# Peptides against a protein of PDB entry 6RO1: the designs that were tried, part 138

Target 1, 216 residues: chain A of PDB entry 6RO1
Amino acid sequence: LGKEIEEYIHKPKYCLPFLQPGRLVKVKNEGDDFGWGVVVNFSKKSNVKPNSGELDPLYVVEVLLRCSKESLKNSATEAAKPAKPDEKGEMQVVPVLVHLLSAISSVRLYIPKDLRPVDNRQSVLKSIQEVQKRFPDGIPLLDPIDDMGIQDQGLKKVIQKVEAFEHRMYSHPLHNDPNLETVYTLCEKKAQIAIDIKSAKRELKKARTVLQMDEL

## One batch from the design tools (peptide; made by RFdiffusion4, then SolubleMPNN)

Design b2_p24_2_s2 (from b2_p24_2, 11 letters changed)
Fold by OpenDDE base, seed 3:
Structure b2_p24_2_s2 (fold): chain B 216 residues (1-216), chain A 24 residues (1-24)
Amino acid sequence: as target 1 above (216 residues)
Amino acid sequence: MEDVRLFGRSLRQPKLPANLEIRI
């Protein structure tokens, strides 16, 4: 459900109006979770499809992200990596494809005008951390319908399912259980295992289909 | 109609603005 909402909000047609300088955004690239960063700017890039000569617009957002110091030493050849939980890391301006935005906050920060000095970039990390302290339940998200104005009926149906699920979850007797966090962690693990099993079964089905085609 | 809020917000919290400017 959350991932299904993400598939709508990261579309340029919906998110670009909200990618102003200072906007808090969450960035994920495959297995790399950078967490919360701050938008610096965005640009339209052209990608030429080699086979059609057509220019597909790609959007790149420059985001201040907490990067590992190790990845920065290799920055000439390797993509930036997220800072480890136990390291301080360094705030860097990273060009990010817009579809890698996993969340967009209602929060906008004031950022330094010059982000070339390390101290100015690191000050933004302190500001993010202060916002996180002010929002112990998590940094507030833009509402895809009410704030972002997305009219897609598919999204509305997903949201209604999320809302109905959340209502059932919060109305459940376990919501008042002091072990709720443990129960949720176990439920999330179980849900992830179920997804992994479903994925593995799909890959096994594809592999069997390929083998059957080679036997024909 | 209880405003069921997305993303784990208490049903009773006020809606936050779409542009919450924070100076720190």
Scores: peptide ipSAE 0.341, ipTM 0.744, DockQ to the pose 0.365
Fold by OpenDDE base, seed 2:
Structure b2_p24_2_s2 (fold): chain B 216 residues (1-216), chain A 24 residues (1-24)
Amino acid sequence: as target 1 above (216 residues)
Amino acid sequence: MEDVRLFGRSLRQPKLPANLEIRI
């Protein structure tokens, strides 16, 4: 169910109004979970579909993310990688495709105007960690309906199922209904497969676009 | 148990404003 909600919120038509500087967002790229980062800015890039000549706009959000130091050394050749759990890492501004946003917080941080100094970037990590301490149950999320204004009936049905499930979980703390976990796991698997197919199609499109840029 | 933090209205989370500005 969470993944089904992600499929709505990461759509540019819904999320772009909320990608203001300082917005907390969670970034996941395939197996790479960057966790919570902070939006710096976003840009619209014109992309031409190779097969149709149609303009398919790419939305790229620059997100300040905790990256591994190894990936930063190779930043000219390799994509940024998330810091290992036990690694301090370094906060770096990473260009992220908007569809890789797994969560959008209601929280906006004040960020330094100049993020070129390492200390300014690392200060934002301290701020994220302080927000996490203030919200032990997790960083608060935007409400897809009330905050983001999403009117999609599919999403409303998903949310209603989530609310009904949460209500049952809290009303009956001892009944992990194993059947509900199975239904959730199946819905999550189906949603994950749909995400993975969509990701793979986008990566294939990106790889083709990068290859086409190297041929120009 | 992966804390399936359902991105929905967590009944656990008070409804916060869409732009909760935090200065730290």
Scores: peptide ipSAE 0.346, ipTM 0.745, DockQ to the pose 0.482
Fold by OpenDDE base, seed 1:
Structure b2_p24_2_s2 (fold): chain B 216 residues (1-216), chain A 24 residues (1-24)
Amino acid sequence: as target 1 above (216 residues)
Amino acid sequence: MEDVRLFGRSLRQPKLPANLEIRI
């Protein structure tokens, strides 16, 4: 369910108006979870689809992220890695594709005008940590319907299912059911399988389109 | 219990502004 909401919010048509400097965002790239970072700016890059010559614009957001110090020593060509839980890390401005934004907060921070000094970047980490302390239940998210204006009926149905699930969780006296973690893990696995099936169907559609172009 | 709040808020809490500016 949460991943299904993510599939809407990371779309440029919905999220770009909210990618102002200082906006808190979560970044996840495959297995790499950077957690919460701060938007610095965004840019539109022209991209050409290799097979159709069609312009497919890429949106890149520069996000100040907590990175591993080891990943920063390797040349500007290697992808930054997230800091390990036990390391201090270093805040770096990382170019991120907009579809890698897993969450967008309602919170905007005041950021230093000059992010070149390490101390200015590290001050932003202290600010993120202070926001996390102020919100022990988690950093507040933008409402995809009321704040982001997403009118998609599929999203509304997902939200209704989650609200109904949350209501059932809070109303059920079995808050202490040790099976709750198992149910969450199963729901996450089911959500992942649904994503994988959707990805595989997209790849199959692309492969069929290529085969049809080779038969013409 | 991780409070699995979709929006990082209780359903019973008032909606936060879309632009909550925090100065720290």
Scores: peptide ipSAE 0.342, ipTM 0.745, DockQ to the pose 0.498
Fold by OpenDDE base, seed 5:
Structure b2_p24_2_s2 (fold): chain B 216 residues (1-216), chain A 24 residues (1-24)
Amino acid sequence: as target 1 above (216 residues)
Amino acid sequence: MEDVRLFGRSLRQPKLPANLEIRI
C-alpha cells in the first residue's frame, strides 16, 4: 500500500510543482535510506531512450542529505552513502533522480542562501531534527489528492483501502491491551501536538496576514 | 508496527496546509 502510493507521487507530472526550495523530502535508493532531506533546486535533463530514440526528460532534484563522512573522502565519482545511525554524518547537496523520492512533506523550511559552508548545511540538519521533535508521529506528508491534485482512480482506490484499514485499526477497542497507558500517553502527546500545530497554524496565518498587510 | 501513516489524512488530525512554512 505505501509503496503503491509512492509510485504515483514520484511521477514528475505530480511532484514537480511541490519541489520548491526548502521542501522536506524523503530519499531512498535501493538499500540506502537517507531519511529526510531538504530540496535545494531541481533541473530537467534531456535523455534519449536507448531503444526507441524517444526524448525522455529526466528530472534531477538537488537534495541536502545526511551523508557518511567516509563516502565524502572517496573521490567525486562515488555515490554518496547515508550516514550510519550512530554517526553524526555531514549534510551534502546530492543530485537525486525524482523517482528516488519516497515521500514529500507539507513542510517547507527556510534554508541558508549559501550552502557552500559546512556550518550552513549542518544548520539545516538541526532544523530537520527540530521538525522531527515537533512531529513525534512523523513528519506530515502532502495529501496526494487534496494537496497534489492527483485524479488517478488507481490511487484513489489505494487511498480508500488504507483509510478503511486505518479506520479498522483505530476502531478496534484497545481496551484489552496491557500497554494501554503507553498508547494513551502517546495519543495524548499526539493530541497536544495537534493543538500546538493548530496554534502554530493560527500564528502563521496571522503572521502571513500581517506580512501581506505590510506589503500592501 | 510500521506507522503506515497515510498522507496527512489521519481521520483524527486536522489537515495541514500543503505549504507549512516553518522558521527554525
Scores: peptide ipSAE 0.323, ipTM 0.753, DockQ to the pose 0.303

Design b2_p24_2_s3 (from b2_p24_2, 10 letters changed)
Fold by OpenDDE base, seed 5:
Structure b2_p24_2_s3 (fold): chain B 216 residues (1-216), chain A 24 residues (1-24)
Amino acid sequence: as target 1 above (216 residues)
Amino acid sequence: MEDVILFGRSLRQPKLPANLEIKI
């Protein structure tokens, strides 16, 4: 189910409008999970299909990813590898094919204007880690229907199956788990943080609308 | 447990805006 949704999200016709600088994205390449990174920019590359001569444009997104230091020493000849769990790693700007995006967040970060200094790149890692702390049940995703505007009936059917599965998982009363209170308290704290973020955004949107009205 | 991709429609989370700008 999750993988079937990824096949829609990584299509350029749907994701390109959301690949703005500072957008959080998750990158996977085969067995390599880079986790969450930050979009820097994207570019269109002309590609010609060898068998048909048809122009098939490739889209490359530059993403700040946490890479292993070992892979960076050989970076002239070897593809960047994800940092090991126990490794500090280093944030690098990695060119990623758009089809390697496994998830797109609703979160957009402010990024430093100059990403050449190591300290500026490492500051973005601290920002990602702070977002992860604010979202203990995972970084929020873009809604493929409501946010991304995808009208595909195949995707709608997949989402309906996911929603029905989630509803069944939550309608099973965990009535007998002694950790239920801890899970509920964490869910309530998360719901409250999400309400507070929504409130703060309504206020910020009002403040921006007022500032735009005062600049007119 | 397969990571259920909780979209902003998850019954557990209030719908977040498509552009959640966070300054850290």
Scores: peptide ipSAE 0.311, ipTM 0.729, DockQ to the pose 0.261; fails the geometry check
Fold by OpenDDE base, seed 1:
Structure b2_p24_2_s3 (fold): chain B 216 residues (1-216), chain A 24 residues (1-24)
Amino acid sequence: as target 1 above (216 residues)
Amino acid sequence: MEDVILFGRSLRQPKLPANLEIKI
């Protein structure tokens, strides 16, 4: 359910108007969760699809992210890695494809005009941490319907399912179960495994389709 | 604990403006 909403939010046609400098965004790249970062800028790059010659524009957002200090030493050739939970890390401006935005906040921070000094970048981390303290239930998200204006009926059905699930979850006797956190963690793992199986099946189907086209 | 911000929890929060400017 949450991932289905993400598939709408990260689409350029919906999110680009909200990628202003200072906007809080959450970034995930495969297994790398960077957590919350701050938008610095975005750019449109011309890309040409190799097989069709069609223009497929790439949208790249520059996001100030908390990176591991180890990954910064190899910054010329390697992708930045997220800081470990126990690591202080260093805030770096990282170019991110827009589809890697897993969440967009209603919060917009004031950022320093010059982000070249390390101290200015690290000040933004302090600001993110202060926002997290002010919102103990989590950083507020943009409403995809009311704020982002997404009119897709598929999204509305997903939201209704989420609301109905949450209502059932809060009304269920298990809500007071001390093992609830364990049950949640198991449900999340099960949901992730189901997604991974579905992804792997799609990749296998694509690979088989390519092999069948080479045999014809 | 990964704060799984279930989107639904954010929907139950008071509607914040789409541009909540915070100066810290």
Scores: peptide ipSAE 0.316, ipTM 0.721, DockQ to the pose 0.554
Fold by OpenDDE base, seed 3:
Structure b2_p24_2_s3 (fold): chain B 216 residues (1-216), chain A 24 residues (1-24)
Amino acid sequence: as target 1 above (216 residues)
Amino acid sequence: MEDVILFGRSLRQPKLPANLEIKI
């Protein structure tokens, strides 16, 4: 369910108005969880679709992320990696595809005007850590309906299901049951499988459409 | 109290503004 909400939030048509400098965002790339970073700016890039020659706009957001120092030394050939939990890391401006934003906070930070000095970038990490300290239950998120204005009926149905599920979990006398984590994990797995099936069906439909065009 | 749905936990958090500016 949370992942289904994420699939709406990271869409450029919804999130771009909220990608102002200083906005807290969570970045995840496959297995790499960078955690919370700070938006510096965003840009629209023209991407030519290989098969259609059509320009599909890619949106890239520059985000200050806590990166492993080892990955930064190899940055000429490899993408930046998140700092290990025990590592201090280094704050670096990383170009991130907008669809890799897993969360968008209601919080905006004041950032230094010049982010070239390492000390200025590291000061932003201290600011993120102070925000996390102020919000022990987690950094506050934008409401996808009330704050982001998303009118999609699919999202509204997902939200209603989440609310109904949460209400049942928290109203259950055993809401502290250790099996609750298992139920969450199963719900996440089911949601991921549903997304993967939907993606695979879309790709199959696209592939069939391309094959049908080659037969004309 | 509007229930803010936080990624699968309705934290009944007080509705925060969509632009909470924090100066640290």
Scores: peptide ipSAE 0.305, ipTM 0.711, DockQ to the pose 0.428
Fold by OpenDDE base, seed 2:
Structure b2_p24_2_s3 (fold): chain B 216 residues (1-216), chain A 24 residues (1-24)
Amino acid sequence: as target 1 above (216 residues)
Amino acid sequence: MEDVILFGRSLRQPKLPANLEIKI
């Protein structure tokens, strides 16, 4: 089910309007899971299909990702690799094909204007980590129907199945299944996310009010 | 466990804005 949703959301016709600077996105390339990164920009590359001569536009998103330091030394010849779990890594702007976006968050971060300094890039990692702390269930995703406006009936059916599964999972009286702690933790974490979002919205409203007061 | 992609439609969560700007 999750993979079926991914097949819709990573399509350029749906995701491009949401690939604004600061958008949190999850990047996976085959066996390489980069986790959550931040969109810097995107570009359309003219590509010609080698077999048909047809114009096949490639969409490349530049994503600030946590990369292994080893992959950075070979950055001219080798694709960036994700930082190992125990590795500090380094945040790098990596060109990513749009179909490698496994998730798109509703969250947009403020990013430094200049990402050339390592400290500016590393500050964004701290911001991602702070968002992850604020969302202990996981960074909130864009709704593909309500937020992304996808009208595809196949996707609607997949979402209905997910919602029905979630409803069953949450409506089952929490009797004795050892997976219950995971479901409870997900439900409690979900409730906490709702609170934290309400808090973040209040803080944003306060920050906007403060900015409006400093402009007076 | 497959990451249950919980959209903001989860019966227990208020719908998130499509553009939640967070300054950190």
Scores: peptide ipSAE 0.306, ipTM 0.749, DockQ to the pose 0.271

Design b2_p24_2_s4 (from b2_p24_2, 10 letters changed)
Fold by OpenDDE base, seed 2:
Structure b2_p24_2_s4 (fold): chain B 216 residues (1-216), chain A 24 residues (1-24)
Amino acid sequence: as target 1 above (216 residues)
Amino acid sequence: MEDVRLFGRSLRQPKLPANLEIYV
C-alpha cells in the first residue's frame, strides 16, 4: 500500500510544485536508503529517448543527503552511498531523479544560502535530527489528496485501505505495548542490516571483478 | 522505527499545513 502511494507522489505532475528549497524528502535508490534529506533545487533536463527520438524530460532534484565518507572520496567514479547507521557521514548535495523520492514531507526547513562549507551542510543534518525529535512518530508527510491535489481514484482507494488498516492497527491493544515498538525497531534494524549486507556484497563483487581484471 | 506509516494519512498525525516551515 505504501509503495502504491509512492508510485503516485513521485510523478513530476504531482510532486514538482512541492520540491521547493528546504522541503524534507526521503530518497531511496534500489537498496540504498538515504533516509530524510532536504531539497536544494530541481532542474528539468532534456532527454532524448534513444529509440523514438522523442523528448522525454528528466527531472533531477538536488537533495542534501547524509552520505558515507567513503563514497565522497570516490565521488568522481561512484555514485554517492548512504551513510552507515553508526557512521556520522557527511551531508552532500546529490542529484536525484524525481522518481527516487520515496516520501515528501509537509515540513520545509530553512537552509543556509551557501551549502559549499561542510559546516553549513552539517547544520542541516542537525536540523533534520531536531525535526525527527519533534516528531517521534515520524516526520509528517504531505497529504496526497488534500495537499498535493491528486484526484486519481486509484490513489483514493489505496488511501482508504491504508486509513482502515491504520485504524485497526492503532485500535489494537497491543499497539500500546512498548515491546511492539521494540520489535518494530528490531525489524527495521534487521531490514537495514540486510540492505547493508547486500550493499557490501555488491561492493565486494565489484572489488573482486576489478582485481580479476588486473590479474588478466 | 522505520516510519511504517504508509504514506497515507497517519491517523495519529494532526493534519499539518502543506508548508510547515520549521526554524531550527
Scores: peptide ipSAE 0.291, ipTM 0.734, DockQ to the pose 0.523; fails the geometry check
Fold by OpenDDE base, seed 3:
Structure b2_p24_2_s4 (fold): chain B 216 residues (1-216), chain A 24 residues (1-24)
Amino acid sequence: as target 1 above (216 residues)
Amino acid sequence: MEDVRLFGRSLRQPKLPANLEIYV
């Protein structure tokens, strides 16, 4: 459900009006979670489809992200990588395709005018960390319906399902249980085991299907 | 009707503005 919402909010037609300088955004690229960064600017790029000659607009947002120092040394040949949890990292302006924005915050920060000095970029990290301290339950998100004005009926249905799920979760008798964290951890482990069993059964079915095809 | 809001807000938290400017 969260991923289904992400598929709406990262669309340029919805998110571009909210990509002002200083906007907090969350960036993910495949397995790389950069966490929260700050929008510096965005630009429209043209991509020529090789087969049609048509120009599809691509949108690139420049985001201040906490990058590993190791990846910055290899920046001539390799994409920036997120800083390790135990690493200080370095704040770097990274060009990001708009569809890699996994979340958009209601929060906007004031950023230094000149981001060329390392100290100015690192000051923004301190500002993000201070915002995180002010919001212990997580940095507040833009509401896709009320704040972003998305009228898509598919999104409204997804949101209603999430709201109904959250209501059931928070109204559950276990929500007030002092052992809730332990129960959740056990439920997550059980859910993961169920996924693994389902995956293993699918692979076994595929292997049996291949063996049956070799016997024909 | 309790406004169950998706984005981690306690049902009782006031709606935050869409443009919350924070000076840090």
Scores: peptide ipSAE 0.281, ipTM 0.720, DockQ to the pose 0.387
Fold by OpenDDE base, seed 1:
Structure b2_p24_2_s4 (fold): chain B 216 residues (1-216), chain A 24 residues (1-24)
Amino acid sequence: as target 1 above (216 residues)
Amino acid sequence: MEDVRLFGRSLRQPKLPANLEIYV
């Protein structure tokens, strides 16, 4: 259910108005979870679809992210990797495709005007950590309906299901079940498998479309 | 228990502003 909401919020038509400098966002690229970063700016890049010649605009957001120091030593051509939990890492401005934004916060930070100095970038990490301390239940998210203005009926149904699930969770005597963590882990694994199946089906559909174009 | 909050807030808590500016 949370991932179904993500499929709406990362769409440029909804999220671009909220990608102001200082906005807190979560970035996830496949297996790489960068956690919370800060928007610096965004740009529109012209892209041409290889098969149709149609203009498919790419939206790239520059996000200040905590990166592994090892990934920064490798040339500007390698994708930055997230810092490991046990490493300090270094804050770097990383160009991110807008669809890789997994969450958008209601929080905006004041950021240094010059992010070239390492100390200025690392100060933003301290600011993120302070925000996380102020919100022990997690950094507050933008409301996709009330804040982002998403009117999609599919999203409204997803939200209603989640609210009903949350209400059932809080009302259920299983809150005291020592197996609750195991049930959560199993639910997360099930959700991940469902996504992997959906991804594999999309790839299979793309491969079939390519084969049909090669047979014409 | 990790409070699985979709919006990082309790459903019972007042809605936060869409532009919460924090000075740190």
Scores: peptide ipSAE 0.284, ipTM 0.729, DockQ to the pose 0.521; fails the geometry check
Fold by OpenDDE base, seed 5:
Structure b2_p24_2_s4 (fold): chain B 216 residues (1-216), chain A 24 residues (1-24)
Amino acid sequence: as target 1 above (216 residues)
Amino acid sequence: MEDVRLFGRSLRQPKLPANLEIYV
């Protein structure tokens, strides 16, 4: 269910208005979980799809993330790696594709104007850690409906399922049902299938439109 | 009744603002 919500939130049409400097965001790239970082800025890049020649704008957000010191010693061409759990790490400004944002917080921090000094970047880590202490139940997230204004009926149905699931989980504290993980994984699979069907339907519609233009 | 929390807030509590500015 969380991943289903993520698939809506990371869409540029919904998240871009909330990618202001100082916004807390969570970044995950495959197996690399950077955790919470802070938005510095974002940029729009023109990209051309290799197969269609269609202009597909890419959005890159610069995020201040806790990186391993080992990854910083390797040449400027290697992708930054997250700090190990027992490592202090170093805060670095990392260019991140918007689809790698797993969460967006309602929290905005004040950030130093100059992030070139290491001490200024490390001060932001202290600020993130202080926010985490103030929110022991987790850093508050933007509401995708009420805050982000997402009107997609698919998302509304996902949220209703999450609310109903959470209500059942907390109303029955004695049912630490080991099926909890199974229900989450099934909901994640169902969402991925729904996204894939929606993508395939869009591609089919595009292909039909191209065929109709070639027949004229 | 345990507070059910969605998006880091209790469903029974007032919603946090969309721009919670924290001076840390």
Scores: peptide ipSAE 0.275, ipTM 0.727, DockQ to the pose 0.399

